# Designs tried in a protein design run: peptides against a protein of PDB entry 6FRK. Part 84

Target 1, 411 residues: chain A of PDB entry 6FRK
Amino acid sequence: NEEVLNAMLKEVCTALLEADVNIKLVKQLRENVKSAIDLEEMASGLNKRKMIQHAVFKELVKLVDPGVKAWTPTKGKQNVIMFVGLQGSGKTTTCSKLAYYYQRKGWKTCLICADTFRAGAFDQLKQNATKARIPFYGSYTEMDPVIIASEGVEKFKNENFEIIIVDTSGRHKQEDSLFEEMLQVANAIQPDNIVYVMDASIGQACEAQAKAFKDKVDVASVIVTKLDGHAKGGGALSAVAATKSPIIFIGTGEHIDDFEPFKTQPFISKLLGMGDIEGLIDKVNELKLDDNEALIEKLKHGQFTLRDMYEQFQNIMKMGPFSQILGMIPGFGTDFMSKGNEQESMARLKKLMTIMDSMNDQELDSTDGAKVFSKQPGRIQRVARGSGVSTRDVQELLTQYTKFAQMVKKM

## One batch from the design tools (peptide; aimed at target 1 L326 F332 T334 D335)

Design b2_p26_2_s1 (made by RFdiffusion4, then SolubleMPNN; from b2_p26_2, 13 letters changed)
Fold by OpenDDE base, seed 4:
Structure b2_p26_2_s1 (fold): chain B 411 residues (1-411), chain A 26 residues (1-26)
Amino acid sequence: as target 1 above (411 residues)
Amino acid sequence: EKEEEEKALEKKLERFLELLKQLEEA
């Protein structure tokens, strides 16, 4: 029993370390989970596996909860939001994403570029803001970020803007001059919220970076970027621990809509490499697809047909940015995206759907579609001819279906 | 290698589903 517990905890700890969770947090989690289980095993004849998973989940929830309520803007007030973070963290792109998010929610939102250090920073912000129809301020001639930030904030306050986002200079390294500049800007504009933007791909460096920012400026919120890449987001836990500040949003791609409010449960699920079935269910429910409940129920019963896969591919094609949706489907996240851009992934889905369009109802509606084709190999040749593909392409589809159906049967 | 990756993926998925079920029950 203790050996099984220790083996499972070792696997969880390995998965968290592979997700870039700081080794100190992983050790603390292991100790807390062990202590929680030792107390619960004395109280209940519960399934030990479920108890371990519940204990791990509860401790991960505690790691993303700093015990501090997230700052929220006040409607009808002038809310100044200052962004801080390293160059390449996605800070400037995230300013535009946050501005667009609030604008779509009916807030009067604007952007200020106070980055005087990076050549073309204002042009980049202006391009992004213009594409999103967001009002912006900056200078080509003023070199003092304090002057630009102060003038921009005053201008947009006088124009009764509700959300005033200030982007600051980022550097490649932690430099004292960067922190002094950030402090001078913060003192001049008196922001209602300071947002630290971190790149999830920096891994174990997240704690030291987040701490360095928190030690210099009153970081009150965290935004994690590049969660569409190979980064599993474990560095986000380190940022929460170091800043004692909640994650408020996540960036999940390059598009301006690749931005969502932070949800604890989907994030922990994704961190453990489990996918985001809740976020998939939420997105599927947002699409108001009448058959969604029936599909979820079939998935819960381990029933998965080629038609169910086709309907999921249609839904994926309707939901837009493919990287976000595939990353939410168990077994599609890593291997399907590793070999191309979003367009290539969409072309691959369209090819798979075209193959399935050449299948008959008996093949599509079979609870074991792969077995139907294995029993009668002539079906593979018919489908290959009908869709204009090789017999190998049909076999690859059936192999992918079989893998997915096996995963669903274990659900 | 491929069988170990499939087993690792299956074990991740099983852990996922049990976590989701616990979240629906909480």
Scores: peptide ipSAE 0.006, ipTM 0.263, DockQ to the pose 0.029
OpenDDE base, seeds 1, 2, 3, 5: peptide ipSAE 0.000, 0.000, 0.000, 0.000; ipTM 0.275, 0.253, 0.266, 0.237; seed 3 fails the geometry check

Design b2_p26_2_s2 (made by RFdiffusion4, then SolubleMPNN; from b2_p26_2, 15 letters changed)
Fold by OpenDDE base, seed 2:
Structure b2_p26_2_s2 (fold): chain B 411 residues (1-411), chain A 26 residues (1-26)
Amino acid sequence: as target 1 above (411 residues)
Amino acid sequence: EKEKEEKALEELLKRFLELQEELEKL
């Protein structure tokens, strides 16, 4: 029993090290898991693999939890959020993603570029902010980041902005001058939250970098970027351990929408290669799939209507980005859907739904919807006129429905 | 292009149905 435990723990430890989890954390986890597993309970015929996985999962959850409640902005207040991190960490892009996230939630958001060190930093921020319709501040002439940050924060406070994001200079090396500049900016603007942005692809360097920032500035939150690549995100555990600060968001790509609130359980499941079963369950519960018990029963009986297809399209649309749905399925990496195909697929789903919105209940609820339309071609013309599409577009929808109904009958 | 989009939608719906079936087993 102990040999089997040690073999499985060796595999888990190897997988965690390959996921860029810090070697000290992996050693501590191994010791904690060994101490948490009752060998007597393992003798009683419980699935030893499930017990070890559960113990590993529980200890990883503890490593992601710093025991500190994440800072959250207060509605109707002026919340100043300062971003810190190395150059190339995705900090500037992440500022725009966070601003856009809050803007979409109905917060009055703005961006300040206090990066005077990098040529074109303000132009890059301005470009990103303009694309997202986010108000921005910066200077082409002022070289003191303290002045820019102070003036920008004052301006947006006076304009009653609720989320004021300040992007700072990043450097490639831990330079004392950079940390002094960040501290001067922090002292001048008195941020409600300091966010450390970390690139997941830096692997084992995450601990040392995160610690160097925490030792100089009061980091209160972590954002991990580039989790769409080969980086399994194990460096995030090192950042939490070093900063004693929660991960609040993750960046899952280059687009402004490739940004989500951090969820512990999904992240750990993905780190272990188990997929995001819990985030899948959460999304399924958010979809009220309980209302779909009747749909699932119909599908089990090989019944599939145009209404059932419409409801499935609504569910798919409610699940959000398909890349996030696929990334939740065990064994499906984030790479399976190019984001260009996702927007096009969503536009196509919306077009199909608009055609179905012009159908009547008899057409939608027919177990042989395609045959209802084939028997009475005047229905195709009515639906085409009602939805503002061609009769060909309606025929294409009915062809797709027939393919789906055949797929459901084979399942 | 349209055939690639159709295949992508078919694969997506297939995965959605497979996902529902996996969720019913949990």
Scores: peptide ipSAE 0.011, ipTM 0.309, DockQ to the pose 0.091
OpenDDE base, seeds 1, 3, 4, 5: peptide ipSAE 0.010, 0.010, 0.006, 0.006; ipTM 0.338, 0.313, 0.282, 0.278; seed 3 fails the geometry check

Design b2_p26_2_s3 (made by RFdiffusion4, then SolubleMPNN; from b2_p26_2, 14 letters changed)
Fold by OpenDDE base, seed 2:
Formats: structure tokens, sequence, C-alpha cells
Structure b2_p26_2_s3 (fold): chain B 411 residues (1-411), chain A 26 residues (1-26)
């Protein structure tokens, strides 16, 4: 039993290290898991693998929980949120994503560019803010970030903004002058929350970087960026450990909508390669598929039509980026779909839908659509001509439909 | 790449169907 435990813990520890989890945290987790597992319960014939996985999961959840309640903005108040982080962390993009997130929720939100160090920082923020229709403030002439931040915060307070986001200068290295500037800005604007933005792709450097910021500025929240499949997110655990601050949001891509509230359970599940079944259930529920009593009834009878397949493709397209959906499925690693493959897969789905748009109601609503086409091959030629595709493309669609209909009948 | 995408789509649809089945049990 101890050999099996040690072998499985070695596998988990290797996977966590490959996920950029700090070696000290992995060692501590291994010890905590060993102390939490009753070897006698493992002897009683319980699924040893599930028990170890549960213990590992529980200890990872503890590592992501700093024991501090996340700051939340107060409705009808002026909430000043200061962003801090290195250049290239995605800080400026994340400011825009957070502003857009609150704006979509009906908060009066604005952005301030207090980055005077980077040439074109204000133009970049202005471009992002204008695209999202978010009010912004900054200067082309003022070089003191304290003045810009103070004037911008005062302006937007006077205009009764509820969410006031201040972007600061990010430098390439830990420079004392940067931390002094950040402290001066923080003292001048007195932010309600200081958000540290961390790039998940920097791996083992996450701890040292997060600690350097926390030692100089009162970081109260963490946002992890670049969780777009390539970064396994283990650095997030290091950031929480170093800052003693909760992760509040994650950035999952380059689009302004590629931003979500941090959920501990889904994050740890993804980190372990278990997928995010809960988040997938939430996305399915957001589609109100439960309101489709007719679909539910058809599925109870093992009925599946070409129209039902078309509606499912529409639903998949509404769930958002296909790569994110696949990354929620257990055993689909984050690397399963490159961004290039996602566009191709979506184009393929759209092609299949375009072929079905050339079908008639008799073909779409038949419980045996493939048989309707097999009995009258002239239908294939009509649909092919109507959709501008080959007869082979229509046959491939019918083959896919037949596979799906067989899966539904086995449910 | 096309074969991996087809396999991915099949797995996604299987999961979607399984989720619908779990929604029916509630």
Amino acid sequence: as target 1 above (411 residues)
Amino acid sequence: SEKKEEEALEKLLKLFLKLLEELKKK
C-alpha cells in the first residue's frame, strides 16, 4: 500500500512540477497528502487512485485559498482598483477586460492610464477602451504617474463612476524606482483594491516576482493571465502563497471576453487534467437546453434528426471558443487544440450547417435522415448544388449524422 | 489535423449528450 501511494504521489508531483507548481509547495503537498491518507482505509478495497486524487485535490484547494475573503466592489460607491505587475504580464489588457466585465454587469466603469514609462501605453489603453466603449483618462504630456492617477481618480469620482481602474507602469525587472513610483501612486489615490497581474507562462519565476510586489505594495488580489492552454497555471499557486491574496479573475485568451471570475474547483480540476465538468454544465445550463422539452423528449425516445444535430451545432457555437470547451473535457489537455485548429473546426461546423441549410423539412425532420438520402440519391445532388459543395461533402455529413444518431440510441 | 478535429467534435458531442442525460435525471 505504501509503495502504491509513493508511486502515485510521484506521478502527481511530477505532473504538478510540469504544471509550474513551485517545488516547495509540491513537497509540502506530498507531506500533507501522506498525512491525510489513512493507509488502513486504503487496505479496505477502496479505489486507491480515487482516494489519492481526492486527497491531492483537497490539498491543492487549500493552496489556492489564502484564507482571506476576496475584495468585491460596493454598488453605488466609488471603488478605486489599482493594477500592478511587470511589463508583458498582460496588465493593460487585463485592465480593459476587468472594466468590460463590470460594464457588462451594469457598473459605471472607467480606465486611467498612469503608465508614463512605456511609449504608446496611453494609445494602447485608449484603443482598447474606445473599442469597448469604456471612458478613459490619461495624458500625452504629463510624465508624473501620481499626477495623472490623482487627476483621473478625482475626475471620475466627481462624475460618479463606480469602478475606477488605474493602470500603472510595468517594467521588465524588479527596479526599486518602479516600486517607489507604485507606492507613491497608491498613497495618492488610496485604492480600495490593489491587483497584482501575473503571467502564468513565467513558471517557477511566479513566486519570486509575486513576493517582490507584495513586499513593496499591499497587494490584495491576484489576476492570472495567459491561461490559454499553453500555461498550466501552477504559477497561480505560487502567487497566492507569496501574496497571501486570492485570485479573483483569470485571463483565458486575447479577446476582451476571454476573462472570467476565478473558481477554485474548476481551476484545480484543469491543473490535474481532470477537465472542468462543472463549468461545462454551467455553460450548457446558460444555453437553456432544459427549456427544450421537445429535445429532451426526443432524446428519451432515442430520436435524433438532422435538425436536432443542426441545433446542437448552433449550441456548441454559442458556448464560446471551442478550445475552451474542449479544455473542460477530462482527458483533453490544454494543448489539444491550437488556436489554428479551433478556427478550422469552427469553419468545418459552419460548413456542415451550410449544407443542412440546403435540406428540406422532410430531410431535416426524418428520424432516419441517412435512409431518406440513401433511398433517393437525387436529394444528395440537390443539396450539394444548393450549398455549393461536392456530393462527397454531403455524404460525409450524413456519415457524421449516422454516428451521432447511433450514440443517442445508446444513451 | 482534420482527423483529430473530427475526433474532438465526436467527443464534445458525446459529452454534450451525457450532460443532457444528467440534466434529465434532475
Scores: peptide ipSAE 0.025, ipTM 0.530, DockQ to the pose 0.125
OpenDDE base, seeds 1, 3, 4, 5: peptide ipSAE 0.024, 0.021, 0.024, 0.023; ipTM 0.533, 0.436, 0.537, 0.501

Design b2_p26_2_s4 (made by RFdiffusion4, then SolubleMPNN; from b2_p26_2, 13 letters changed)
Fold by OpenDDE base, seed 2:
Structure b2_p26_2_s4 (fold): chain B 411 residues (1-411), chain A 26 residues (1-26)
Amino acid sequence: as target 1 above (411 residues)
Amino acid sequence: EEEEREKAEEEKLKRFLELLEELKKE
């Protein structure tokens, strides 16, 4: 039993190291898992693999939880959020993503560019902000980031902005001058939250980098970027351990929508290659699909209508980027997260919904929608004319629906 | 019972999404 445990722990430790989890954390996890596993319970015929996986999962959850509640902005207040991080961490892009996230939630959000070191920093922020219709502040002439940050924060406070995001200079190396500048900016604007942006692709360097920032600046939150399928995210554990600060968001791509609130369980499931089933459930549940219970109950009875399919397409469209939904499914690799496939997929779903908008209630609510159309082919022609599509497009929809309904019956 | 329900819902959602993926490949 101990040999089997040690073999499985070796595989898990190898997988965690390959996921860029810091070697010290992996060693500690191995010890904690060994201490948490009751070998006597393993002898009782319980699935040893399941027990070890559960113990590993619990210990990883503890490593991601710093025991500190994440800062959240207060509605109706001016919340100043300062971003810090190295150049190339995705900090500037992440500022825009966070601003857009809050704007979509109905927060009055703005961006300040206090990066005077990088040529074109303000132009890049301005381009991103303009594309997202986010108000921005910066200077082409002022070289002191403290002045820019102070003036920008004052301006947007006076205009009653609720979320004021300040982007700072990043450097390629940890230079004392960078940390002094960040401290001066922080002292001048007195941010409600300091967000450290970390690139997940830097692997084992995450600990040393995160520690260097925390030792100089009062980091209170972490955002992990470049969690697009290549980065397994193990560096995030190192950032939490070093900063003692929660991960609040993750960046999952280059698009402004490739940004989501951090969830511990889904992240750990993804890290272990189990997929983000819980995050998928939570994302489906966050869609207050009041009808989810009714749908789940229908699905339990093997009933699936064209209306149920339509509602599910609406739900998928509401979930945001399809790439994020797919990245939550266990075994769906990075290749499905390609930007090109998302727009085409959404266009296909929208086309199918447009066809269904021309269907009547009898067609939509039939438990055998395909049979309703097969018995009366004139319905296909009516729907085709109503939706401006070919009869073939309607037949393809019905074929897809039939595949769905057959899968639901097998569930 | 709740954990089994959550797992059954997870599997259902997974299969539904797998099916949506199959529809994307066509």
Scores: peptide ipSAE 0.007, ipTM 0.366, DockQ to the pose 0.020
OpenDDE base, seeds 1, 3, 4, 5: peptide ipSAE 0.006, 0.008, 0.000, 0.000; ipTM 0.333, 0.303, 0.312, 0.279; seeds 1, 3, 4 fail the geometry check

Design b2_p26_3 (made by RFdiffusion4)
Pose (drawn by RFdiffusion4):
Structure b2_p26_3 (pose): chain A 374 residues (1-38, 47-273, 303-411), chain P 26 residues (1-26)
Amino acid sequence: NEEVLNAMLKEVCTALLEADVNIKLVKQLRENVKSAIDNKRKMIQHAVFKELVKLVDPGVKAWTPTKGKQNVIMFVGLQGSGKTTTCSKLAYYYQRKGWKTCLICADTFRAGAFDQLKQNATKARIPFYGSYTEMDPVIIASEGVEKFKNENFEIIIVDTSGRHKQEDSLFEEMLQVANAIQPDNIVYVMDASIGQACEAQAKAFKDKVDVASVIVTKLDGHAKGGGALSAVAATKSPIIFIGTGEHIDDFEPFKTQPFISKLLGQFTLRDMYEQFQNIMKMGPFSQILGMIPGFGTDFMSKGNEQESMARLKKLMTIMDSMNDQELDSTDGAKVFSKQPGRIQRVARGSGVSTRDVQELLTQYTKFAQMVKKM
Amino acid sequence: AEEEEEEAAEAVELIAEERKEAAEEE
């Protein structure tokens, strides 16, 4: 049985290694689902599913904007990850939700960058800012957020150039652009086909600049996006959105369950009964209930107080014979009144008859009356 | 705890009402 756990466990470790999941997290997840584990494909895949939900959970809720206030969002990520594409996908998302959204092109390096964000904003009917001539992104971002602040926009999304960690020049310039405009949220946009080089770049981005949200693009293809587990662990940020195509409407919020599945592949007879059950539990205590001075009108009249401490086990063979629908019903007596066919099965395996209940049903009716009167 | 106290008070009231009714019949 130890060999059936390992053959089926190394087959999921290969399923995650092929899904671009970091080899560090696969080796760690393997011995996490091995230590926490101490119709067959379900008792195994359920344990694997709960271990994955433990990893995708960063414990941090997403940053959501406030209507009636200026929200500045700054996009960061590697070269070619889809920042300018996801900039228009997000401005279009909120603009359709009713936000005064605008775009700013703070890329002073990439050829045809302002022309790219201009044509994406021209198409989606979204205001945009940038420059063909201005070579300083700290100037484009500062003079753009200033312009759209004096025009009272609620979502101001600043696009930045692609950068990698080994370029300290572009990492300083990213930190200065973030210090000039002071964004409310910084989004790390990552390609879904990224391999093992993802945890190092995503970590260096978190170190230089405060990354609070992660977006995974190019998920509409073959890439399952296992590199996102290494950006969530590095940036400590949850995934808010995913990109699912080249168009502006190929964009939707991140849901954890479908991504992990793809990455993996009045008083009743019942109340009359519980009040009795506690009067029998407090039943050997009936002599304490006759103690009150001037209140002892009677005690065990006609000896019938002895069987009131004997009827509740026989009535419990009826509850033992009951399932969770009758037991958890608001009116445990209405489930059997509509279907007196349930009065025969309760009588079979519990040894009580269907006759005994008639006297009980009268005793029940009287008890149900005096509680609604209570 | 509070619900157990309430159920014990109701049990005392029900037993007292049954005994009064038995005394009246007598």

Design b2_p26_3_s1 (made by RFdiffusion4, then SolubleMPNN; from b2_p26_3, 18 letters changed)
Fold by OpenDDE base, seed 3:
Structure b2_p26_3_s1 (fold): chain B 411 residues (1-411), chain A 26 residues (1-26)
Amino acid sequence: as target 1 above (411 residues)
Amino acid sequence: SEEEQKKLELNAKIILERKKEELEKK
């Protein structure tokens, strides 16, 4: 029994190391799992693999929980949120994502660019903020980030903003001058929350980076970025361990909507390659698909139309970038989240929808849409001409629809 | 791709199973 446990733990430890989990944390997890597993219970015929997986999952959940309640903004108050992190961490993009998140939740939100080190930082923030219709502050002439941050915070406090996000300078390396600048900004604006932004793709460097920031600035929250890439997010455990601060949000792509509240269970499930069924489920709930009762009833009866497929594609597009949704599906892990595939997958969905936009109601609402087209091949040519695609593209769509309709009939 | 289709199929399945569970809890 102990040999079997040790062999299975070796496989899990290897997978966690390949997921960028820090070697110290993996060792500690192995010891904790060994102490938590009753070898006598393993002898009783319980599925040893499931028991070990559950014990590993439970210990990973503990590693993501710093035992500290996450800071939350207070409604009707002025909440100053300072962002810190290295250049390339996605800090500036994450500021815009967080601002947009709170704005969509009905918070009076603004952005301050206190990055004077990077040329064009203010222009980039201004472009992002303007696209999202978020009020912003910054300077083209002031070079002191303390002055910009102080003036911007004062301005937005006087205008009764509820969420005041301050983006700071990020350098390529941990430099004492960066940390002194961050301390000066923090002392001047007295933020209610300091958010450390970490790039998950830096792997084993996450611990050292997170520690360096926590040792200099009172980091109270962590945001992990680039979880859409090759990074399995194991570095997030290192950030929590080093900062003793909760992960509050994750960045899951380049779009402003590629941002979600951190959830422990879905994150650990993804880290273990179990898929994020719960996160997919939560995104589906956030869509308020209450209007889909009619679709659910049809699907319960094994009915699935081309219109029902179109509505599903619209729902998928509303759930966010297709890559994120695909990454949430069990068994469709890391290989599909390549950045190139997201735009291509979205373009493909849009192409399929454009083909369907050239269909008539009889074609869309038929319980056997493929048979309607097979009986009258002239419909394929009409739809192809109307959508500017080949007859082959229409046939491929109908083949996809037929596979979906067959799956729905088996549910 | 056949793989993108399987993913879409699985997403549709998950959405439907959950909506079934939500309707059974009401």
Scores: peptide ipSAE 0.000, ipTM 0.227, DockQ to the pose 0.024
OpenDDE base, seeds 1, 2, 4, 5: peptide ipSAE 0.000, 0.000, 0.000, 0.000; ipTM 0.204, 0.196, 0.164, 0.210; seeds 1, 2, 5 fail the geometry check

Design b2_p26_3_s2 (made by RFdiffusion4, then SolubleMPNN; from b2_p26_3, 17 letters changed)
Fold by OpenDDE base, seed 3:
Structure b2_p26_3_s2 (fold): chain B 411 residues (1-411), chain A 26 residues (1-26)
Amino acid sequence: as target 1 above (411 residues)
Amino acid sequence: SKKLEEQLNLNLEIIRELQKEELEKE
């Protein structure tokens, strides 16, 4: 029994190390799992694998729980949120994502650019904020981030903003001058929350980086970015361990909507390669995808129209990046979609939808859409002209539709 | 629950098939 336990723990430890979990945490987890497993219960014919997986899962859940309640903004108050993190961590993008998240929740939200170090930081923030219709503050002439942060916070306090997000300078390396600047900004604006933004793709460097920030500023929250297909997420455990601060949100892509509240169970399930079916179900439920009862009834009868395909493409686009959706499915490795392929996939879906936008109701609602087009080839030419594509592109769409309709008949 | 699962399965199969066709074009 002990040999079997040790062998299975070795496999799990290898997988966790491959997932960028810090070697110290993996060692500690191994010891904790060994102490938590009753070897006598393992002898009683219980599924040893399931028991070990459950014990590992339970210990990973403890590693992402710092035992500290996450800070939450107070409605009707002025909440100042300061962002800290290295350049390239996704800090500036994450500020915009968080601002947009709160704005969509009905909070009066604004952004302050206190990054004077990076040329074009304010223009980038302004561009993002303008696209999201988020009020912003910054300067093209003031070089002191303390002055900009203080003036911006004062301005938005006077205008009764509820969420005031301050983006600070990020540098390529941990530099004393950066930490001094962050401390000066923090002292001047007295933030209600300091958010450390960490790039999950830095792997084993997460602990040292997170510790360096926590040792200089009172980090109270962590946001982990780049938890797309390439980031294994193990660095998040290191960030929690080093900062003793909860992960509050995760960034899952480049879009402003690629941002979600941190959920422990789904995250650990994903980290273990178990998928996140529950999170996928939750995400589908949150989208309030129209009452697809009619679609489901058609699917049960093996009926699938071009309109049904269009609606599924809309649903897929609403679910967010394909990499995220696939990463929620058990057995789809995180690496299954390159970032390049995701944007191309979305562009392809949009192209297919644009072709279908030139179809009429008779074509869209036909139980055999491909046959409608095959019987009257002039329809292909009409749709091609209407959508600005080749007749070949329309034929490729119809071929794809036929493939999906055949798949539905086999379900 | 079953209806949502069926819809999810369809969406997943659509995604799989779209990805396969992209990987075949690269």
Scores: peptide ipSAE 0.078, ipTM 0.671, DockQ to the pose 0.137
OpenDDE base, seeds 1, 2, 4, 5: peptide ipSAE 0.094, 0.077, 0.055, 0.048; ipTM 0.698, 0.668, 0.647, 0.644; seed 1 fails the geometry check

Design b2_p26_3_s3 (made by RFdiffusion4, then SolubleMPNN; from b2_p26_3, 17 letters changed)
Fold by OpenDDE base, seed 3:
Structure b2_p26_3_s3 (fold): chain B 411 residues (1-411), chain A 26 residues (1-26)
Amino acid sequence: as target 1 above (411 residues)
Amino acid sequence: EEEEEKKLELNLKIIQKLREEEAEKK
């Protein structure tokens, strides 16, 4: 029994190390799991694998819980949120994502660019903010981030903004000058929350980086970025351990909507490669996909129309990044899509939908859409002309539809 | 719940198949 436990724990520890979990945390987890597993209960015929997985899961849940309640903004107050983190961490993008998240929830939200070090930082923030219709402040002439941050915070407080997000300078390395600048900004604006933004892709460096920020500024929240890539997010455990601060959000792509509240259970499930079926169900349910019942009834009968396919493409488009969605499916490795493939996938779906927008109701609602087109080839030419594509592109869509309809019949 | 799971499964299979076809084209 102990040998089996040790072998299984070795596999789990290897997988956690491959997920960028800090070696110290993995060692501690191994000891805690060994202490939590009663070897006598393992003898009673319980599925040893499930028991070990549950014990590992429980210990990982403890590692992401700092025992501190996450800061939440107060409605009707001016909440100042200062962002800190290295250059390339996704800090500036994350500021815009957080601002957009609160704006969509009906908070009066604004952005301040206090990054005077990076050329074009303000232009980038302005571009992102303008695209999202978020009010912004910054300067092209002021070089003191303390002045910009103070003036921006004062301006937006006077305008009764509820969420005031301050983006600060990043550096390529941990530099004393950066930390001093961050401390000066923090002292000047007195933020209600300091958010450390960490790139999940930095792996084993997460602990040391997170600690360096926490030792200089009162980090109260963590946001982990780039969880759409090869990074399984094991570095997030290190950030929580080092900062003693909760993860409040995760960044899951490059789009402004590729941002979600941190959920412990889904995150740990994903980290273990168990998938996040529950979070995927939640995400699908949040979309209020109205015509679910009619589609399900058709699926039960093995019916699948071009319209049903179109509606599924709309649903998929609403679910957000394909990388995020697939990363929630058990057995889809995080590696299944490079970042470049997602924009291409979305463009492909949009192209297919544009072709279907040139179809008529008879074509869309036919239980055998491919047969409708095969019987009357002139329909292919009409749709091709209407959508500005080749007849080959329409035939490829119909071939794809036929493959999906066959898949549905096997469900 | 079972119906939502089936719809989800379908969407996932659609996404999977779309990705497989993209991977085959590269």
Scores: peptide ipSAE 0.044, ipTM 0.654, DockQ to the pose 0.205
OpenDDE base, seeds 1, 2, 4, 5: peptide ipSAE 0.034, 0.019, 0.025, 0.023; ipTM 0.603, 0.405, 0.438, 0.491; seeds 1, 4 fail the geometry check

